Peptides against a protein of PDB entry 2FGR. Designs and how they scored, part 118

Target 1, 331 residues: chain A of PDB entry 2FGR
Amino acid sequence: SSVTLFGIVDTNVAYVNKDAAGDSRYGLGTSGASTSRLGLRGTEDLGGGLKAGFWLEGEIFGDDGNASGFNFKRRSTVSLSGNFGEVRLGRDLVPTSQKLTSYDLFSATGIGPFMGFRNWAAGQGADDNGIRANNLISYYTPNFGGFNAGFGYAFDEKQTIGTADSVGRYIGGYVAYDNGPLSASLGLAQQKTAVGGLATDRDEITLGASYNFGVAKLSGLLQQTKFKRDIGGDIKTNSYMLGASAPVGGVGEVKLQYALYDQKAIDSKAHQITLGYVHNLSKRTALYGNLAFLKNKDASTLGLQAKGVYAGGVQAGESQTGVQVGIRHAF

## One batch from the design tools (peptide; made by RFdiffusion4, then SolubleMPNN)

Design b2_p16_2_s2 (from b2_p16_2 with T2D V8L L16A)
Fold by OpenDDE base, seed 2:
Order: C-alpha cells, then sequence, then structure tokens
Structure b2_p16_2_s2 (fold): chain B 331 residues (1-331), chain A 16 residues (1-16)
C-alpha cells in the first residue's frame, strides 16, 4: 500500500481592465496555470492484478489562506482498478469533463482556458457547468490499441428545486482514440437541473482532438451545450476552440488559443484570444504569464476568470483584457 | 442502459 500527499500552489498577480461597472480590477489571484490544490491519494495491491485506491483533493486559495474553508470538492473517490479498467465511487470530474478538458492548452484554469464547460442558463444546480458531480459512479476502460472510454452516472437523491425533482442527476460518457501523437474524443452528457424553478435538462456534446508534431502541438474543441426548458425555449451555446503550443528553449512553452462562444439564445458571440508562456525553473516550479483578450458582441457579457481578483461578467458588448503573472509550485 | 440510450439520443438530437 502507498499514501501520497500532493499539491500545487499557484498564485499570481492579476489584472482585468473591466468589471461589471466598467472599472479595472487588480490584485493577488490564484490558479493561473494550474488549479491550486491539496490532496491525499493511495493505492493498495489486493493481488491478482486488482488494486484499491482512494483520492481526496481540495482547492487551495493562496491569496486568502482558504478563508472560506477547505473541503474535498475537487475529488473524493474510492476505486477499484485492474485489467478491466477503473471503477470510482464519489465526487469527481465527470467523465466528459475529465477527457474533453484535456484538449484545453490552458488546463481549464486561469484567464486563458476554454470556457465552454459553463452554466449558460442560470441553472440552479450546484454543478451546472458540467465539470463535476456529487454521488458519482464512474468507469474508465483501459487503452486497447488506442481506443478507450469512460462512463458516469450521478444520483440526484431526490434533490428538488422548485418543481424540479431530479436535480443533480448526471449521465454521460466519452469514446476516444489515443495513440502516439494523436488524440481524439467524443463526449455526450445530460444533467438534470432547474432554471427559474422549472425542470431543465443540460445536454452537452463535445468533440476534441489534438496532434503533437513534436515541434508544436495543435488542439481543438467543438461543443454544444443546450439547456432544454419546458417554458421559454432552449438556451443553446456552440463553443469552438483552436490552440497551438510549442516548446521554447528546452525550458519554456508558448501557447496561443482562440475560442468562440456563439450564444444562440441571445444571438450574441464572444471571442477569446489568449497568449500564454510557462518557464520551468525546475520539474516542480514554473513562472508563467497569460495575456487574454475577450471581445463580447451584442448582448454577450462574458468575463475572463481571474480567480481571486475578478471572475464576473462585463457590460453587454464590452471587451475585457486580462493579465496574469505568477508562480506555480508542485509538491 | 435505457437511461444511457435516452441520454445519447437526447444529445444526438441536440447536436442535429
Amino acid sequence: as target 1 above (331 residues)
Amino acid sequence: LDALAAALSAALQAAA
């Protein structure tokens, strides 16, 4: 058996030129290159190729020392694994998020990431961004000649909001091909939630692909999120991402990523462009800088996610520029 | 399996 203490402390100085009032925000923020975390994990060999595992992981907020407390909301799983793959019980990334966020060159964190995994409809469920679920059972296959898959189901446990009686139920999965320089995946998910106290289904389809050319990596995402409401019509968003990364001087990485969020319910688009650089001082410590530009059109109010400084929206049709410069340390 | 099929169908319909 083994037990490992692990974590990341990622803290930055961040700036955004506009908040919801049109004013600038700046200060010390968190999680610009990787989400800051503290975790415990371990495995036990049960013999015959079977292993038991546990994983407990919570977010760290280095700017305020976790003033709101600490929990294991990032992951709290027990698992069995073997030649059949892995079964997990407990709160975790849902399989679709776990796989499809891997194509985001900004690791689903900071001001530069793909923001498609979002609550687009003011959903009242706790996890209406489609990233994690409570009461989750998940299964991941081994890799068979490149082919792999993951599936998940989360119990709603009769959680009610308004007239909605199945809030928090998740069902979803992905199929993928991962072989050498190529990765490609298709993910499908449905989550039950409420909007305005009425039952709503959050449907998600995501296609991702990447190719590593050695000198550079290309990555892409195509996603549709649809909040299906009984009254008021569907809230549909089509999200697109294309990114490239390249090693620099053996110790650095440059990243450029573009995303488009076509918000159909408000006939409005947002464009995001992010330039990032990571400089590895060691295997465990890096400096980084991110520069992001978000252009909202028409009724779009999206904001960059400068966690710890400002993660809210902007005025409709306004553009936002964000900067993060920070230190990431892994242990 | 029925729930999975329903979710898959719903997602495919949403994508169409």
Scores: peptide ipSAE 0.019, ipTM 0.579, DockQ to the pose 0.013
Fold by OpenDDE base, seed 4:
Structure b2_p16_2_s2 (fold): chain B 331 residues (1-331), chain A 16 residues (1-16)
Amino acid sequence: as target 1 above (331 residues)
Amino acid sequence: LDALAAALSAALQAAA
């Protein structure tokens, strides 16, 4: 058996030029290049090709020392693995987000990531962004000649919000092909939630692909999210992303990513473009900088996610510029 | 995307 302590401390100075009042925000933020975390994990060989595992991981907020407490909400799983793949029990990334966020060149954090995995409809469920679930059972296949899949189910445990029942139920999965420089995936998920105290299904479909040319990597996402409400009609968003990354001088990486969020319920688009640079000082320590521009059109109010500084929206039709400069340390 | 989403939603509903 083994137990490994691991983590990342990622802290930055961040600036956004507009908040919901039109004012600038700046300060010390967290998780600009990678989500800051503390974790414990381990495995036990049970013989016959069977292994037990555990994984406990929580987010670290270096700006305030976890003033709101520490928990294992990032992942808290026990697992069995073998030639059949892996079964996990406990809170985790849902299979769809685990696979499809891997195409995000900004690692689903900071001001640059693909923001499609979002609560688009003021859903009242805790995980209405489609990223994680409580009470989750997941299964991941081995890789068979490039083909792999993952499936998950989360129990609602009769959770209610307003008149909505089954809140927090998740069903979803992906199929993928991962071979050499190529990765491609299709993910499907449904979550039960509430909007305005009424039962709502959050349906998600995501296509992702990437290709590593050695000198550069290209990555793309196509996503549709629908909050299907019994009253008021569907809240639909089509999200698109295209990104490129390239190594620089053997110690650096440059990233450029564009995303479009077509918010159908308000007939409004938002455009995001982000330039990022990571400079490795060592295998464990990096400096980084992100520059993001978000253009909202019409009724769109999206904001960049400068965690620890400002992650709220802006006024309708306003543009926001964000900067993060920080240190990432892994242990 | 709408056609793909519709087809896949139908597949999910058929599998549920």
Scores: peptide ipSAE 0.019, ipTM 0.653, DockQ to the pose 0.013
Fold by OpenDDE base, seed 1:
Structure b2_p16_2_s2 (fold): chain B 331 residues (1-331), chain A 16 residues (1-16)
Amino acid sequence: as target 1 above (331 residues)
Amino acid sequence: LDALAAALSAALQAAA
């Protein structure tokens, strides 16, 4: 058996030029290049190719020392693995998020990530962003000549909000092809939630692909989220992403990513462009900088996610510029 | 994308 303590401390100075009032915000933020975390993980060899595993992981907020507490909401799983793949029990990334966020060149954090995995409809469920679930059972296949898949089901446990009686139920999965420089995936998910106290289905479809040319990597995402409501019509968002990354001088990485969020319910688009640079001082320590521009059109009010500084929206039709400069240390 | 999403949503709903 083995037990490993691991983590990341990522802290930055962040700036955004506009908040909801049109004022600038700046200060010390967290998780600009990678989500700051503390975790414990381990495995036990049970013989015959069977292994038991555990994983406990929580977010770290270096700016305030976790003043609101610490928990294992990032992941709290026990697992069995072998030639059949891996079964996990406990809170985790849902299979769709786990696979499809891998195409995000900004690691699903900071001011640069793909923001498609979002609660687009004021859903009242805690995980209506489609990223994680409580009460989750997941299964991941081995890789068979490039082909792989993951499936998950989360129990609602009769959780209610208003008249909704199955809040938190998740069913979803992905199929993928991962071979050498190529990765491609299709993900599908449905979550039960509530909007305005009424039962609502959050449906999600995501296509992802990447290709590593050695000198550069290209990555793309296509996503539709649909909150199906009985009253008020569906809230649909089509999200698109295209990104490129390249190694620089053996010690750095430059990243450029564009995303478009077509918010159908308000007939409004938002455009996000992010330039990022990571400079590796060692295998464990890096400096980084992110520069993001978010242009809202019409009724769109999206804001960049400068965690620890400002993650709210802006005025309708306003543009926001964000900067993060920070240190990432892994252990 | 809309047509694909609709078809797959229906399949997921039937399986849930």
Scores: peptide ipSAE 0.020, ipTM 0.680, DockQ to the pose 0.013
Fold by OpenDDE base, seed 5:
Structure b2_p16_2_s2 (fold): chain B 331 residues (1-331), chain A 16 residues (1-16)
Amino acid sequence: as target 1 above (331 residues)
Amino acid sequence: LDALAAALSAALQAAA
């Protein structure tokens, strides 16, 4: 058996030029290049190619020392794995997010990430961003000839909000092809939630692809999220992302990513462009800088996610500029 | 995306 303690402490100085009041925000933020975390994981060889595993991981907030507490809400799984793949029990990334966020060149973190995995509809469920689920059973296939898949089901456990009686139920999965420089995936998910106390289905479809040319990597995402409401019509968002990254001088990486969020329910678009640079001081320590610009059109109020400084929205139709400069240390 | 979403959503529901 093995037990590994691991983590990341990522802390930055961040600035955004506008909050919801139109004022600037600045200070010390967290998780600009990677989500800060503390985790424990281990495996036990059970013989015959079967292994047991556990994984416990929580978010770290380096700016305040986890003043609001620590939990294992990032992942808390026990697993069995073998030639059949892996079965996981417990809170985790849902299979769709686990696979499809891998195409985000900003690692779903900081001011630059693809923000499609979002609660677009004021969903009242705890995980209406489609990223994680409680009470989750997941299965991941082996990779066979490049093909792989993951499936998940989360129990609602009769959680109710208003008239919604299945809140938190998730069903979803992905199919993928991962071979050499190419990765491509299709993810489908439905989550039961509530909006305004009424039963709502959060449907999500995501396509992702990347290709590593050696000198550069291209990555893309296409996503539709649809909150199907009985009253008021569907809340649909089409999200698009295209990114490129390239190594710089053997010690650095430059990243450029564009995203478009077409928010159909408000007939409004938001455009996000982010330039990032990571400078590796070592295998474990990096300096980084991110510069992001978010242009909201019409009724769009999206804000950049400068965690620990400001992650709220802006006034409708306003543009926001964000900067993060920080240190990432892995252990 | 709408057509794809509709088709794939239907398939997901049928498999659930």
Scores: peptide ipSAE 0.020, ipTM 0.684, DockQ to the pose 0.013

Design b2_p16_2_s3 (from b2_p16_2 with T2E L4E V8L L16A)
Fold by OpenDDE base, seed 4:
Order: sequence, then structure tokens, then C-alpha cells
Structure b2_p16_2_s3 (fold): chain B 331 residues (1-331), chain A 16 residues (1-16)
Amino acid sequence: as target 1 above (331 residues)
Amino acid sequence: LEAEAAALSAALQAAA
């Protein structure tokens, strides 16, 4: 039996040149390179190849000292694992996001990440970004010669919003091939939600792949999200990402990532380009800098996610530039 | 389309 305390404190100075009013925002932000977190995890060997596990993880906000409190909303699972794989009970990343966000070179945080895992339709569900779910049961297979899969189901527990029932129900999974330098995955998910108080299905399909050439890594994502409303047209977004990373001087890493968000419902595109650099001072401590440019076209109002400083949208058709410079410390 | 654009804009603002 073991219990491990772990965490990351990631805090930065961030700047964005435009908010919703066209004004600049700057200050101390969090989670620019990795999401700041505090967690407890452990395992118990039950014999016969069976293990019990627990994982409790919450987000840390270093800028305000968690003024709004601390919770385990990042992950709160109990599990059984063995030769059959792993079954998890509790709030967690849904299997689709757990796998497919792994292709994001910016670790699904800060101003540089792939933003496809998003609530594109004013969904009224708590997790309409498709990242996590409450009341989740997940199963993950072992890796069989590279092949692996994950499946999940989240209970809605009769949650209603307006006339929508089954809000928060999730069903989804992925299949993947992970072998040496190659990773490729296909994920499918459906989540029940509400838009305007009406039942809506959030359908998601995501293809991801990466290849590590040693000297550089390439990564890509193709995603379609579709909010299928009972009344009204579908809100569809096609998201594309291509990224590269390379080690620099043995202690650094440079990252470049491009994403395109084709927002079909508003016939508008947004282009995101991010350059990142991480300088490892140690195995646990790094300095980092991110520079992101987001160009909205037409009716697009996307904003960079400078958590703790500004994560809102911009005016339609406006471009936004963001910078983060920070320290990441893991323990 | 305008209603959908507004809904998307509102969603983007609410998710922030």
C-alpha cells in the first residue's frame, strides 16, 4: 500500500492585448505550461494481480491561494486494476479527452493549447467542453501490442435543464495504437446537454496522431464537435491542429502549434498559432514562455485562455495576442 | 444564422 502526495504549482505573468472591450489585460495567471494541481494517490496490492487505487486531484490557483476553495474536480476516482486493465469510478477526464488531449503539445492548458474540446454552443451542462464528467465509470484496456482502448459512461442522475433530461450523460471511448514513436487514436463521444433549455446532444469525433522522431515530435488532431439541438440547426465546429516540438540544448524544449477552428454555425474561422519554450532548471522546476496569436475571422470571437488574467472572448473578427512567462514547479 | 452566432458568442463568453 502506498500514498503519494503530488502537485504542480504553475504561475505566470500573462498579457493579452484585447479583451471583449478591446482593452489589454495583464497580471498574474496560473497554469500556463501545466495545470497547477494538488493531489493524493495510492495503490493497494490485493494479491493475485489485482490492485486497488485511489486518485484525488484538485486545481491550485496560485494567484489567489484558492480563494474560491479547493476541490477534487480534476479527478476523484477509486479503481481496480489488473491484467484486465483498469476500472475507475468517479469524476475524471472522460476517456476521449484523456487520450486525445495527449496530442496537444501545450498540455491542454495556457494560451497555446488545442481549444477544440470546448463548449461551442452555449451548452448549459457543467462539462460541455467534453473534457471531464461527473458520475463516471471508465474502463481502460491494457496495451496489447500497441493496441489499447478506453470506454466511459457517466450517469445523468436525472439531471434536467429546462425541458432537457439526461443532462450530463456521457458515453464515449477511443481506440488507439501506441507503439514506440507512433501514437494514433480515434475517439467518439456523445454527451447529453441543453442549449436554451432544450435537449441537445454534443457529438464529438476526434482523430489524433503523433510521431516522435527523437530530434522532433510531430502531433496532429482532427476533430468535429456537433451540438445537435432538438429545435434549431446543428452547431458544428471542425477543429484542426498541427504541432511540432523539439529539444533545445538538452535542457529546453521549443513548441510550435497551429490550430484552425472552423465554426460552421457562424461560418467563421479562427486561426491560432502558438510558440512556446520551456527551460528546465531541474527535473522539477522549469521556466517557460508562451506567445500566442489568435486571429478571428468574420463572426468569430474566440479568446486565448490566459487563466487568472483573461479567458473571455474578443470582439467579432478581432485578433488577440497573448504572452505568458512563468515558473512551473512539480513535487 | 445570426441567432446561432449570438448563441455561440454568448457561449464563448459564458465559458470564460
Scores: peptide ipSAE 0.000, ipTM 0.287, DockQ to the pose 0.013; fails the geometry check
Fold by OpenDDE base, seed 3:
Structure b2_p16_2_s3 (fold): chain B 331 residues (1-331), chain A 16 residues (1-16)
Amino acid sequence: as target 1 above (331 residues)
Amino acid sequence: LEAEAAALSAALQAAA
């Protein structure tokens, strides 16, 4: 058996020019290039190609030393793996987010990520962003000539909010083709939640693709999220992303990503553009900088996620500029 | 590493 202690400490200086009051915010933030984390993982060879595994991972907040505590809410799984693939039991990324966020060139963190995996409807469930689930069983296939898939089910355990009685139930999965420079995936998910104390289905469909040209990589996402409410109509968001990355001088990477969030329920769009640079000082340590622009139209109030500094919204129709400069260290 | 992991586990349990 093996046990590995691992982690990332990513801390930055961050600035946003507008908060909900129209004022600037700045300070020391966390998780600008990668989510800061501490984890334990290990495997046991059971023979015959069968392995047991465990993974325990929690988020680190370097700016305040985890003042609110530490937990394993990022991942807390036990698994069996072999020629059949992998089965996981425990809180984890849901299969759809695990696969489809891989097309986000900003790794679903900092001020530049694709923000489509979001609670668009003030859903009252803990994981209404569609990223993780409690009580999750997941299965991941091997790769068969490029083809692979993942499936997941999370038990609601009769959680109730208002009149909703199945809160936290998740069912979803993806199919993918990963071969050489090409990756493409389709994900479908439904999560049971509540909005205003009423049962609501969070339905999600996501298409992702990327191609590595060697000199540059292109990546894209198409997503629709619907919060299907019994009363008040559906809250639908169509999200689009296109990004490019390129290596720089063998020690760096430049990234450019655009996203559009078409928020149908409020007939409002938001445009996000982010420029990022990572400079590798070593295999484990990097400097990085992100510059993001978020343009809200009409009733849109989206804000950049400068974790540890400001992650709230802005006034309707306002634009926000964000900057992060930081250090990432992996161990 | 296992010893360090055990120490961390104990610390986490104490902090919970």
Scores: peptide ipSAE 0.000, ipTM 0.357, DockQ to the pose 0.083
Fold by OpenDDE base, seed 2:
Structure b2_p16_2_s3 (fold): chain B 331 residues (1-331), chain A 16 residues (1-16)
Amino acid sequence: as target 1 above (331 residues)
Amino acid sequence: LEAEAAALSAALQAAA
């Protein structure tokens, strides 16, 4: 049996040159390189290769000391694992996001990440970004010669919004090949939600791949999200990402990532480019800097996610520049 | 560790 206390405190100084009013924002932000978190986890050996596990994890907001409270919304699972793989019960990353966000060189956090896992349609469900789900059952296979998979189902528990009566239901999974320098995955998911009080399906397909050349790593994502509405037509977004990272001087890492978000419902694109650097002071402590540029075209209003400073949109067709400089400490 | 974890868990819940 084991119990581990773990966490990350990641706090930064952040700047964005434009908010929704066209004004600059700056201050102390959180989670620029990794999401700040506090967690408890443990395992119990039950014999015969079977293990029980638990995982409780919540987000930390170092800028305000968790003024809004603390919860275990990041993960709250109990599990059984063995030669068959792992079954998890409880709120967690859905299998599709757990696998496919791994190709994001910015770890799905800060101002530089792939933003495809998003609520593109003003969905009224709590998790319409496709990242996590309540009432989730998940299964993950072992790795068989590189091949692996994950599946999940979340109960809606008859959650109703307007006329929608299955809000929060998730079904999804991925198949992957992970062997040596190569990783590749295909994910499919559907969530039931509501838009404007009407039942809506959030369909998602995502392909990801990465290759580690030793001297550099390349990573890519292709994603389509579609909010299928009974009235008003579908809200479809095609998202693309290509990134590269390389070690620098044995203690650093440089990252460059480009993303394109083709928002079909408004016939508008957004382009994101981010340069990041991480300097490891130790195995647990790093300094980092991110520089991101987001260009919205036409009716696009996307904003960089400078958590704790400004994570809202900008005016239609406006560009936004963001900077984060911070400290990450893991324990 | 279990006792410490339980105490921490209780404290975190109380702070929530």
Scores: peptide ipSAE 0.000, ipTM 0.328, DockQ to the pose 0.077
Fold by OpenDDE base, seed 1:
Structure b2_p16_2_s3 (fold): chain B 331 residues (1-331), chain A 16 residues (1-16)
Amino acid sequence: as target 1 above (331 residues)
Amino acid sequence: LEAEAAALSAALQAAA
């Protein structure tokens, strides 16, 4: 059996030109290129091709030294794996987010990521962004000639909010084809939650694809999120992403990503464009810079996620510019 | 170094 301590410390200087009051914000932020984390993981060979595993991982906030505490909310799983694939028990990325966020060239963090995995409807569940779930059982298949899949179910444990029952129940999965330079996936999920104290289903469908041309990689996402409410109608968002990345020399990577968030309930769109650069000083240490523009139209109030500095919204129809420059160190 | 690179890759994938 082996136990590995691992982590990432990613800290940046961040700036956004507008907050909810129209004022600029700047300071030290975290997780601009990768989410800062501390984790423990290990495996035990049980013989016959069967392995046990564990994974405990929490987020690190380098700007304040985790003043709000440390937990294993990123992942806290025990698993069995073998020729049949892997079964996981515990809080984790839900299968849909685990697979479909892999097409985000900004690693689902900082000011540049695809923001489609979001609580679009003021859902009252803790994980209404569709990223993780408590009480989760997950199964991941092996790769069979490129084809693979993942499935998950999270127990609600009779959690209630207002008149809503079954809050936190998740069911979802993906099918994928991963072969050489090509990756393509389809994900479906439903999560039970509450909006305004009333039962609401969060339905999600996501299509992702990428192709690595060697000289560059292209990646794309198509997503629909729908909060189905009995009162007030459905809150639907269609999110689109297209990105490209390319190596720069032997030590750098440039990334460009565009996203469109068509928020149907408010008939409003937001456009996000991000330019990123990563400079590898070593295999474990990198410098990075991100420049992002977010243009809200009409009633849209989306903000860039400059974690540790400002991650709130802006005034309706306002544009926001964000910058992050930082250091990422992995151990 | 390979283990570290694999760990970094796994960590980066888990960041998503």
Scores: peptide ipSAE 0.006, ipTM 0.387, DockQ to the pose 0.056

